Peptides against a protein of PDB entry 6DSZ. Designs and how they scored, part 35

Target 1, 361 residues: chain A of PDB entry 6DSZ
Amino acid sequence: NYVVTAQKPTAVNGCVTGHFTSAEDLNLLIAKNTRLEIYVVTAEGLRPVKEVGMYGKIAVMELFRPKGESKDLLFILTAKYNACILEYKQSGESIDIITRAHGNVQDRIGRPSETGIIGIIDPECRMIGLRLYDGLFKVIPLDRDNKELKAFNIRLEELHVIDVKFLYGCQAPTICFVYQDPQGRHVKTYEVSLREKEFNKGPWKQENVEAEASMVIAVPEPFGGAIIIGQESITYHNGDKYLAIAPPIIKQSTIVCHNRVDPNGSRYLLGDMEGRLFMLLLEKEEQMDGTVTLKDLRVELLGETSIAECLTYLDNGVVFVGSRLGDSQLVKLNVDSNEQGSYVVAMETFTNLGPIVDMCV

## One batch from the design tools (peptide; aimed at target 1 G45 V261 Y313 M347)

Design b2_p16_7 (made by RFdiffusion4)
Pose (drawn by RFdiffusion4):
Structure b2_p16_7 (pose): chain A 361 residues (1-361), chain P 16 residues (1-16)
Amino acid sequence: as target 1 above (361 residues)
Amino acid sequence: SVNLAEFEDEISQIFS
């Protein structure tokens, strides 16, 4: 027999922003399935540079540039457990994606977990963290000689884990995650020590959270902490400090995705399965000692995009809406809600043949 | 087509 592609996969599973082509090159990297798309934000709008294609299902896609690098290094993990670090190199008149490092990191003894694979990267590029199998947190230290991507497993007493994030602004690599056991689910803190290959007691106390907490947000350096998005209550956790708001405006649909807007983290974008688009706020309270603190949380609805699996703010009040169940699109957010109450205006839609349930000729 | 040079970055003023 023989199989050909009559149409590339159109559903968007992942999208990230960063400086990948050069420095201050606002790149939008869209992950379909086996395809990877790279764009440069120009005055025209989204203009592509190179659409590559991999022999795997892109499951983790993150950007970073470690200590003393020219441009961000891209990291990709295949669902069949192929890891690689890439680098856009337009040295010549052509374009080549050099593979700085690669290595298969499958464990012969783990069970894939509910909520699938998670790929997290250290705030200061100390290591790559993986959550492939239950009870096994895999660490991949980041240096130069680790070109044949080597790795080692730590053990995780917490068996059922929902979402994991690396915390900003800590003495060393620290992890914040939501896990489940009997008696509801909780949030616990750990420290990753890649010198002893162990877990150390984390920065702060284990808190009880909402029963349906589904997302953890890494809050940037000026504030520090973690934002946990459940079904009905949005909570902020940072050591002893703790804030939460529970607007009934949210419970109607589960919040699925989040995206950081400002570098400060004062504004965030949220998405419903009903197709909404929220703005999560961390309002500031600059005090007498020239320091900045955080006072409250406020969520107010912006309008509605399409159902988003990915979410990304690009530039000049524009957000790329990566839709898996429908057309992905481009959106302008305006201060003046011109028509009705929707601060959201569609600029461009991308044909997504969506989940093809049935068809005929 | 979309021209992004015509837009300003005013998202920091929403709900201010």

Design b2_p16_7_s1 (made by RFdiffusion4, then SolubleMPNN; from b2_p16_7, 12 letters changed)
Fold by OpenDDE base, seed 4:
Structure b2_p16_7_s1 (fold): chain B 361 residues (1-361), chain A 16 residues (1-16)
Amino acid sequence: as target 1 above (361 residues)
Amino acid sequence: SVDLSKLKNDVDLLFK
């Protein structure tokens, strides 16, 4: 009886930070294939709290806080389209991860999108949106008392969605997405009507963005709008303000992940395919009426890390670099550069043993 | 140069 001790996956395919264990605790949640690792971020480092086996590869992992919840809930979607909402409960020394709701969101008909599974949550927690199949946007309404995740589809006329996010500060849930058609890549917005189960015209669109525009970042208030990241350019749009930059430094390697540093969306970490870590800065212009507008965008090279699959800013300049291809890292961002001009120092490295091929013998 | 001095969130707690 060879108990092949199934080696635990070490490759990180997702990470998120928030307040999952309590309202006060800062957590780092790490997805490693079918495993969810939950840490508390402490002054001494990452304290492991719980490891959870999931019924499938984690494809989406997002924290959200519905109105009246004291702490964040966790939405997980697996690659097999099993959805769940998880809650952390602690009673004394007993720690339980409770399934608040679950469901399978697989459709019998649909072409799985080549850009993979996208899952997004409305910032006001009205719904979850899923791009699973070309030409469909799946909506899961977020209702407090529903133990069964029910979903419906809205038809997307845009068949080739590259990335999609919910916007902030919208009266109705509003998505912003990059899509490709025969004319190129474009950005469009739609309002999502839960009542009518349809899209309404969104607040803005931008036709003919950069051909390699690949990511949408929803920017919180006061800026609002979205950042569109391409191979050569970074663009901001909020309906009223448009600003684009084309810093030569980003042309060298494709930006593949991002994470918001500031709650107000003033700074974002960007990671590229070479493991370069950038800071994207949104410069504010305060008007006399107290209105905040975007003055400028800047990109600064911070240094080099493992190739990030995901990034999450923790606190005090500490960043978790989740890597699929290399070792995951805790890194420190410093105010002063080293002799090589790097602002990044590795604090801790988590060995990636590579892809565990589960040879089902 | 990025002014990283402002990276401290109100939660000064996590990494000394």
Scores: peptide ipSAE 0.025, ipTM 0.589, DockQ to the pose 0.102
OpenDDE base, seeds 1, 2, 3, 5: peptide ipSAE 0.021, 0.024, 0.021, 0.024; ipTM 0.614, 0.577, 0.547, 0.572; seed 5 fails the geometry check

Design b2_p16_7_s2 (made by RFdiffusion4, then SolubleMPNN; from b2_p16_7, 13 letters changed)
Fold by OpenDDE base, seed 2:
Structure b2_p16_7_s2 (fold): chain B 361 residues (1-361), chain A 16 residues (1-16)
Amino acid sequence: as target 1 above (361 residues)
Amino acid sequence: MVDLSKLKNTVDELFK
């Protein structure tokens, strides 16, 4: 009986950056199926700190910082609907990952959504939202003293949600989502009432967006609002201002992932299904009253990478390209292009050995 | 030309 030592998973299915190990450390967290890898980003590169085995495939991984916390906490949801909030603790040389809260958020009744699990966190850390099943939005209120994650469902009239995010700068937690009905794809907003456990009318909606609208990006202040990514178009809407672009360069391949570069939401990395890396730029206009408005949107091709499942900007122009289908990469963004017109240089490549086919023999 | 000069540089000399 050759105990084939189960090769560690190498395919990346999620990545996030933040301050998880300390307030000062910049971390890269990588999800590889059931494995979480924690790195510190240093001048010398990625320093491995800890690997954590999860009791299930990681489906959602998000960093968040509740009020009064000195560093980020990690929310994880598994494909089997086990939710946890994790904290990093170090005491001398001893490293521990503490579960602050946990729970199973599976419903006995519901059709699992075909587009998979979506997990989002309110920017003000009031709640976690989960789209697990068609016609339901699950809410986990964030309470500091709650060791048991409790959730409730709100019924969605929109059965086919494609993507959903919490908006920034809203008095009440507000979601923005793309959904499909027989008439096409649309964007809608809802306010989430924790008290009444219901949706209230959101600040805006946009009916009949691009037929292939697939992603929502919540834009922080001062711009606010959301970016909607389609196959042929990129649109911005904040309730007062609407702007759309249709750059020909994005028509060649579907954009599948994004990551915010600047805290103010002025730049985003975009990755497509061919491994092209783009920069989306929000051009600002300062009004006489000191308000900042969106002047224009621009997309620029940076270069090519492995096909990204996820992207995260680290620091100093370094980007982690998490790939499921190919090798993951650390890449450097340069101010000057090379002879081929690329601004991207591969710094390190992480070999992907492919899916571990658990041959249940 | 992509203006990368305004990229976040919290960690100076990262990967230098």
Scores: peptide ipSAE 0.025, ipTM 0.584, DockQ to the pose 0.100
OpenDDE base, seeds 1, 3, 4, 5: peptide ipSAE 0.015, 0.024, 0.022, 0.022; ipTM 0.543, 0.666, 0.618, 0.613

Design b2_p16_7_s3 (made by RFdiffusion4, then SolubleMPNN; from b2_p16_7, 10 letters changed)
Fold by OpenDDE base, seed 4:
Structure b2_p16_7_s3 (fold): chain B 361 residues (1-361), chain A 16 residues (1-16)
Amino acid sequence: as target 1 above (361 residues)
Amino acid sequence: MVDLSKLKNEVDQIFK
């Protein structure tokens, strides 16, 4: 009886930072296939708190804090369309991860999207949005009293959605998405009506964006709007202001992940397919009336890391680089560059043992 | 050049 101790997955496919264990604790949550690892970020590094086995491969992992909650809740969607909302509970030394709500959101009819599962949460915690199938946007209303996650679909006329996010600062939940049609790629917004279970016209659209526009970043207030990342360009739009940059340095490799550094959306980390780490900066212009507008966008090369599947800024210039293809890392961002011009120093490396090929012998 | 000293925000309390 070879008890093949199933080697734990080491490849990271998702990471998030927030306040899951308490309002005061900063947590790093790491998804490794079916495994969720929960850490507390400390001055000494990452302290492991709990490991949770999920029923399936984690496809979506997002922290959110509904009104009246003291700490963040965790939304997880698996590749088999099992959804849950998890809560951390500690009673003395006893640690429990409890399921606040769960449900299966699989549809019997629908073409699974080629770009995979997208899950997003409204910044005001009104709903969860899911792009699971082409031509459908699934909505899970967030209700505290409901232990069963119920969802409904809204038809999307745009069949090929590349990426989608909820915007900040909208009276109604509003999505912004990049989609492709025969004429190219475009950006559009929709308001989501929970009452009518339909889309309403969003505040803005931008037709004919860069052909390889692949990511949407929702920008918090005061800027609002969204950043669209392409192969050659980075654009900002908020309905009133449009700004585009085309820094040559980003053409060398495709940007594949991003993470917001500042709560106000002034800076973002960008990772590309070569493991280059960039900082995207939103430069502010303060108007005489106290309004803040975007003055400019700037991209700076910070250095190189493992190829990031996901990035998350922790604290004090420390970044977790979650890697699927290579070793995950804790890296430090420095003010001064080294002799090679890098601002990145690896602090800790987490060995990726690669895909466990279940050789069923 | 990015002034990375400005990376510190109100959340940057743990690694002090």
Scores: peptide ipSAE 0.025, ipTM 0.520, DockQ to the pose 0.071
OpenDDE base, seeds 1, 2, 3, 5: peptide ipSAE 0.026, 0.006, 0.024, 0.018; ipTM 0.533, 0.451, 0.571, 0.599; seeds 1, 2, 5 fail the geometry check

Design b2_p16_7_s4 (made by RFdiffusion4, then SolubleMPNN; from b2_p16_7, 11 letters changed)
Fold by OpenDDE base, seed 4:
Structure b2_p16_7_s4 (fold): chain B 361 residues (1-361), chain A 16 residues (1-16)
Amino acid sequence: as target 1 above (361 residues)
Amino acid sequence: MVDLSKLKNDIDLIFK
């Protein structure tokens, strides 16, 4: 009886940083297939706090803080469409992960999207949005008193959504998405009405973006708007201002992940398929009236890491590089480059043992 | 050149 101790998954498929264990603690949460690992970020490094087994592969993992909550809650959606909202609760030495709400959001009818599951949370915590199926946008209203996650669908006319985010600073929850039609790829916005359970016209659209536009980044205030990342270009749009750059360096490999560094959205980390790490900078122009506008976009190559599935900035120039294909890393960003021109130094490496091929013998 | 000296959160004590 070989009790093959099922080797724990080591490939990272998601990571997020926030204040989950307390308002004061900075946490790193790592999704490894069905496993959630919770760390506290300390001066000494990552301190493990809890590991949680999930009933399915984690497809979406997002922290959010509803109004009146002292710390972040965690939304998880599994690949089998089980949704939950989790809370960390510590009572003395006892640590519990509490399910605040749960539900299954699977539809009986629908074509699963080829680009997989997308889950997003409104920055004002009014709703969760899910792109699970082509032509549908699922909404989970966030209500504190509801232990059962209930969802409804809104029909999307755009059948091929590439990526979607909620925008910041909108009176109503507003999504921004890249979609593809026979004419190319486009960006569109919709307001989401919870009351009417329908889309209203959003504040702006941009037709005929780059053909390989693949990611939407919602930019916080004061800039607002969104960044659209393609193969050859990075564009910004907020309804009033449009700016595009086409740095040659990004053409070499596809950008596959991003993470906001600054709360105000001034800087983003970008990772490509070759493990190159970039900084995207939003240069501000302050007007005499105190308004802040985007002056320029700039991309800088920082160095190389493991191929990132996900990135999350921690603090003090430390970045967690979650890798599915390679070893995950803690890396330090330095002000000065090394002799090779790299600003990245590996601090810690987490061995990825690769896919556990369940050889059912 | 990116000014990485500003790569700090409010919790400036981490990994120091």
Scores: peptide ipSAE 0.023, ipTM 0.632, DockQ to the pose 0.102
OpenDDE base, seeds 1, 2, 3, 5: peptide ipSAE 0.021, 0.022, 0.023, 0.024; ipTM 0.636, 0.640, 0.615, 0.657; seeds 2, 3, 5 fail the geometry check

Design b2_p16_8 (made by RFdiffusion4)
Pose (drawn by RFdiffusion4):
Structure b2_p16_8 (pose): chain A 361 residues (1-361), chain P 16 residues (1-16)
Amino acid sequence: as target 1 above (361 residues)
Amino acid sequence: SNLEPLSQGSFDITPP
């Protein structure tokens, strides 16, 4: 027999922003399935540089440039457990994606977990963290000689884990995650020590959270902490400081995705399965000692995009809406809500044949 | 007013 592709996969599973082509090259990297698309934000809009294709299902796609690097290094993990670090190199008149490092990190003894694979990267590029199998948190230290991507497993007493994030602004690599056991689910803190290959007691107390907490947000350096997005209550956790708001405006649909807008983290974008687009706010309270603190949380609806699996703010009040169930599109957010109450205006839609349920000729 | 700082981007994005 023989199989060919009549149409490339159009559903968007992941999208990230960063400086990948050069420095201050606003790149939009869109993950379909086996395809990877790279764009440069130009005055024209989204203009591509190179659409590559891999022999795997892209499951983790994150960007970073470690200590003393020219440009961001891309990291990709295949669902069949193929890990690689890439680098856009336009040294010549052509384009080559050099593979700085690669290595298969499948464990012969783990059970894939509900909520699938999670790939997290340290705030200061100390290591790559993986959550492939239940009870096994895998660590991949980041140096130069680890070109044959080596790895080691730590053990995780917390068996059922929902979402994991690396916390900003800590003494060393620290992890914040939501896990489930009997008696609801909780949030616990750990420290990753890649010198002893163990877990140390985390920075702050284990808190009880909402029963349906589904997302953890890594809050940047000026504030520090973690934002946990459940079904009905949006909570902020940072050591002893704790804030939460529970608008009934949210419970109608589960919040699925989040994206950081400002570098400060004062604004965030949220998405419903009903196709909404929120703006999560962390309002500031600059005090007498020239320091900045955080006072409250406020969520107010911006309008509605399409159902988003990915979410990314590009530039000049524009957000790329990566849709898996429908057309991905480009959106302009305006201060003046011109028509009705939607601060959202569609600029460009991308044909997505979506989940093809049935068909005929 | 929460969107005003976001309007100050470097590129006037205009898709054809």

Design b2_p16_8_s1 (made by RFdiffusion4, then SolubleMPNN; from b2_p16_8, 7 letters changed)
Fold by OpenDDE base, seed 3:
Structure b2_p16_8_s1 (fold): chain B 361 residues (1-361), chain A 16 residues (1-16)
Amino acid sequence: as target 1 above (361 residues)
Amino acid sequence: SFLEPLQKGKIDIKFP
């Protein structure tokens, strides 16, 4: 009897923060290949609540709160295109992760995109969007009564989408995406019509962005719009306001992940391929009419961490650094820098034992 | 400080 003690995966490939176990609990959810780990964030640290085995590698993990839900639901998409919406239920000591809805969203025909699976949720919870294949945008309408996740495809003329997000504050669900064509990289928006199952013209576009523009961040109200992160530049656009910065410090290494710190989108954590942690700051200007506009963008180096695959701000300056290549960390952001100029202090380190070679026996 | 508001969170996370 070979008890193959299946070593648990330690490499982190996704993390999210929200209110999944209850409306009051702050949770950290960590994806480690096929495993989902659920923690409650407490004053004493991370309290483990549940570990869940998934039927495949987790490719997308997003929390969302439909209207009328008291707590967040979890959307998961696996690398084998199994989609589910999960809910946490606790009854006394019994903890159940229930499947509210599920479906397979694989297409029989399509070229899997080289940039991998992208899954996004409309901020108003009208739909889930999936970029799985070149030239297709898959839509899953969010219907409360539907236990089966049904999807349809919209043809996308832009074959080489780099990143895509849903925008905030849009009457109709609106995507913003970076794409590449023979002329370079560009940003475009589309409204998504659920009724007609087609794209309509979006509110704005920006042609000829930086050649290495790689990430879109949707900015919540009052700013709205999107941030586009490149190798050399960070740009903001909302249809009315355009702003670009090119801080030399970001040119040294590629920014690979981001996380919103403030609900109003005034600050974002950025992580690069060297394990540098940055804060992106949106400086506001209040107009005479009471409108809030973006005045400036600023980037500050916070310090160094493990190379982040994903970042998530918890609370009280605590950040989880999910690492695939190194040890994951809980770090504290301090108001004052140390003698080395770092604002980052490691609180806890989670050893990464490397890729579990699935020995298929 | 741009980090000062972060230290007034709801959860005072203190690792022992």
Scores: peptide ipSAE 0.284, ipTM 0.898, DockQ to the pose 0.817
OpenDDE base, seeds 1, 2, 4, 5: peptide ipSAE 0.055, 0.150, 0.049, 0.073; ipTM 0.789, 0.855, 0.780, 0.810

Design b2_p16_8_s2 (made by RFdiffusion4, then SolubleMPNN; from b2_p16_8, 6 letters changed)
Fold by OpenDDE base, seed 5:
Structure b2_p16_8_s2 (fold): chain B 361 residues (1-361), chain A 16 residues (1-16)
Amino acid sequence: as target 1 above (361 residues)
Amino acid sequence: SLLEPLQKGKVDIKPP
């Protein structure tokens, strides 16, 4: 009896960087189907700390730090709508992953959205938002004392949400989303009332964005607002300022993932379907009153990597390229280009053995 | 380059 030890999943479907194991540790968390891998980022590279089997394919994986927590907590949602909030605990050599809260957020009624599950966390940790079903936005209030993740739905008039994020710097939790209707794609904002369990009018909207607008990036303060990424254009909007660029280089392949480099939202990595890696720069202008406004947007081609499903900036120009279709990579971003004009150097490659068919025997 | 300045963070991963 050859016990074929089921090979561990190698295809990456999510990655996140933060401080999960401690306040001081820099962690890389990698989702590979049902498997969560936890690494500490060290001078020697990625040190494996723990692997966690999840009871389902990881669909959402987000780090967040509630007020008064010393380290990040991990929100996971599975493709079967099992939600949990995880905490890393270490006592001496004993490592445990504690479930602080859990729940099933599946609805009995609803059309699952064709674009899949979207999960987002309010930057102020007031709530989790979930787009699971067309015409519904699910809210999980974040309360410290609640071991059971309770959710409620708010009806969305916009049935075809493409992407959604929580905005930064909002008095109330505010979502920004791209949606499609018969007239095209549009951007809208809503405030989320936890008390009334309804949407209020958000600070701004932009009708008739690019027809292929596919991603929303929430921009932190001082800029605030959002970046909307399309096939041909990148736009910024914060209610007061609108700026659009259409760099020809991004038309060659669809941008499919992004990650913030700078905490202040000045730079973002963008990955396309050809494995090209870009830097998006938000150029600031400081006004005489000390306000910071967006002066310009720039895009620079950094180089080529494996086709990213997800990107995460680690530290010192090191980026993890999580790939589903190819090998995942650690890459170094350099200030100076090589002889080929690339700013990207592969440091480590993680072989993708392809889809593990979990034959549940 | 749009990479400048690369912030020197806490963890400097050495090239292999």
Scores: peptide ipSAE 0.199, ipTM 0.828, DockQ to the pose 0.646
OpenDDE base, seeds 1, 2, 3, 4: peptide ipSAE 0.168, 0.146, 0.190, 0.199; ipTM 0.817, 0.819, 0.826, 0.831

Design b2_p16_8_s3 (made by RFdiffusion4, then SolubleMPNN; from b2_p16_8, 7 letters changed)
Fold by OpenDDE base, seed 2:
Structure b2_p16_8_s3 (fold): chain B 361 residues (1-361), chain A 16 residues (1-16)
Amino acid sequence: as target 1 above (361 residues)
Amino acid sequence: SFLEDLEKGKIDIKPP
């Protein structure tokens, strides 16, 4: 009987930060295949709190705080379409991860999307949206008393959704998405009616965006709107204002991940396929009426890291670089550059032993 | 530049 000590997965496929263990604690949550690792961010580094085994590969992991909750809840969707909402509870030394709600959201009919599973949460916590299958948008209404996650589908006319997010500052839940048709890539918005279980016309659309537009970033108020990232361009749109930049530095490698640094959406980390780390900056202009508008977009190269699958800004210029292909890192952003012009210093490296190929013999 | 934005308080990186 060879006890194959199953090596713990080391490749990171998702990470999020928030207040999961308490209202005061800053947490880093790391998804490594079927494993969830929970850390508290401290001045001394990452303090491990709990590891949780999931019944399947984690495909979506998002923190959210419904009205009346003191701390964040965790939404997880597995690659086998098992959904759950998790709560952290500590009673003295006893730590429990409680399932507040669960369900299977698999459809019997539908073509799984080739771009994989997308899961998003409305900023006002009205619903969860899932793009699982081509031509369908699944909605999970968020209700406090519902232990069973029930979902319904809305038909999407757009069959090839590339990325989708909920927008901020919308009276009704509103999605913004990049899609592809025979004419190219486009951006559209829809309002989601929970009552009628249908889409209504959204506030804006933009036809014929960059052909390689691949990511949507929802921008918080006061700016609102969305950022669309392509291979060659970064575009902002909020229905009233359109602004595009094409910085030559981003053409060298595809941007593959992003993370918001500031709650107001003024700064974002960007990671590319070569492990370059960028800062995207939204420059504000305050109008005489007190309204804030976007003046300009800028991109600055910070340095080089492992190739990021996911990025999370923690605090005090510390960034977690979750890597699937390489070693994950904690890095420090410095005010002063080193001799090579880099603002990035590696603080800690987490060895990636590669994918555990479960050879089911 | 990144440095200029830090100097202008657009980027707050607190030293440890």
Scores: peptide ipSAE 0.066, ipTM 0.706, DockQ to the pose 0.139
OpenDDE base, seeds 1, 3, 4, 5: peptide ipSAE 0.029, 0.026, 0.030, 0.018; ipTM 0.609, 0.582, 0.484, 0.453; seed 1 fails the geometry check

Design b2_p16_8_s4 (made by RFdiffusion4, then SolubleMPNN; from b2_p16_8, 7 letters changed)
Fold by OpenDDE base, seed 2:
Structure b2_p16_8_s4 (fold): chain B 361 residues (1-361), chain A 16 residues (1-16)
Amino acid sequence: as target 1 above (361 residues)
Amino acid sequence: SLLEPLQKGKVDIKFP
């Protein structure tokens, strides 16, 4: 009996930062296949708190704080469409991960989307949205008293959704998405009616965006709207204002991940397929009436890291670089560049042993 | 600098 001590997965496929263990703690949560690692960010570094075995490969991992919750809750969706909402509880030395709600959101009918699972949460915590299948948008209403996650589908006319987010500052939950049709890629918005279980016309659309537009970033107030990232361009749109840049530096490699640095959405980290780390800046202009508008977009190369599958800004210029293909890293962003012109310094490296090939013998 | 505000965090992370 060879007890093959199953090596723990080391490849990172998701990471999030928030206040999961308490209202005061800053946490880093790392998804490694079926494992969830929970850390507290401290002055001394990452303190491990708990490791949790999940019931499947983590496909979506998002922190959110419903009204009246003191700390963040964790939404997880697995690749087998098991959904749960998790809460951290500590009583003295006893640490429990409590399932607040769970459900299976798999449909019997539908073509799984080739671009995989997308899960998003409304900024006002009214619903969770899921793009699991072509031509369907699944909605999970968020209700505090509901231990069973129930979902319904809304039909999308747009069969090939590339990316989707909920917008900020909308009276009704509003999605913004990039989709592809025979004419190219486009951006569209829909309001989601929970009552009628249908889409209403959203506030804006943009037809014929860049052909390789691949990501949507929802921008919080005061700017609102969205950033659309392509291969050659970065575009901002909020219905009233449109601004696009095409910095030559981003054309060299595809941007594949992003993370918001500032709560007000003024800065974002961007990672590309070559492990380059960028800062995207939204330059603000304050009008005489106190209205804040976007003045310009700027991109700056910060340096090089492992190829990021996910990025998360922690605090004090520290960033976690979650890598699937390489070693994950903690990096420090410095105000001044080094002799090589890099603002990035590696603080810690986490060895990736590669995919555990379950050799089913 | 684009990074100046980042150095003012709540947690002064000083990894040894």
Scores: peptide ipSAE 0.181, ipTM 0.842, DockQ to the pose 0.804
OpenDDE base, seeds 1, 3, 4, 5: peptide ipSAE 0.035, 0.134, 0.149, 0.040; ipTM 0.710, 0.803, 0.814, 0.767; seed 3 fails the geometry check

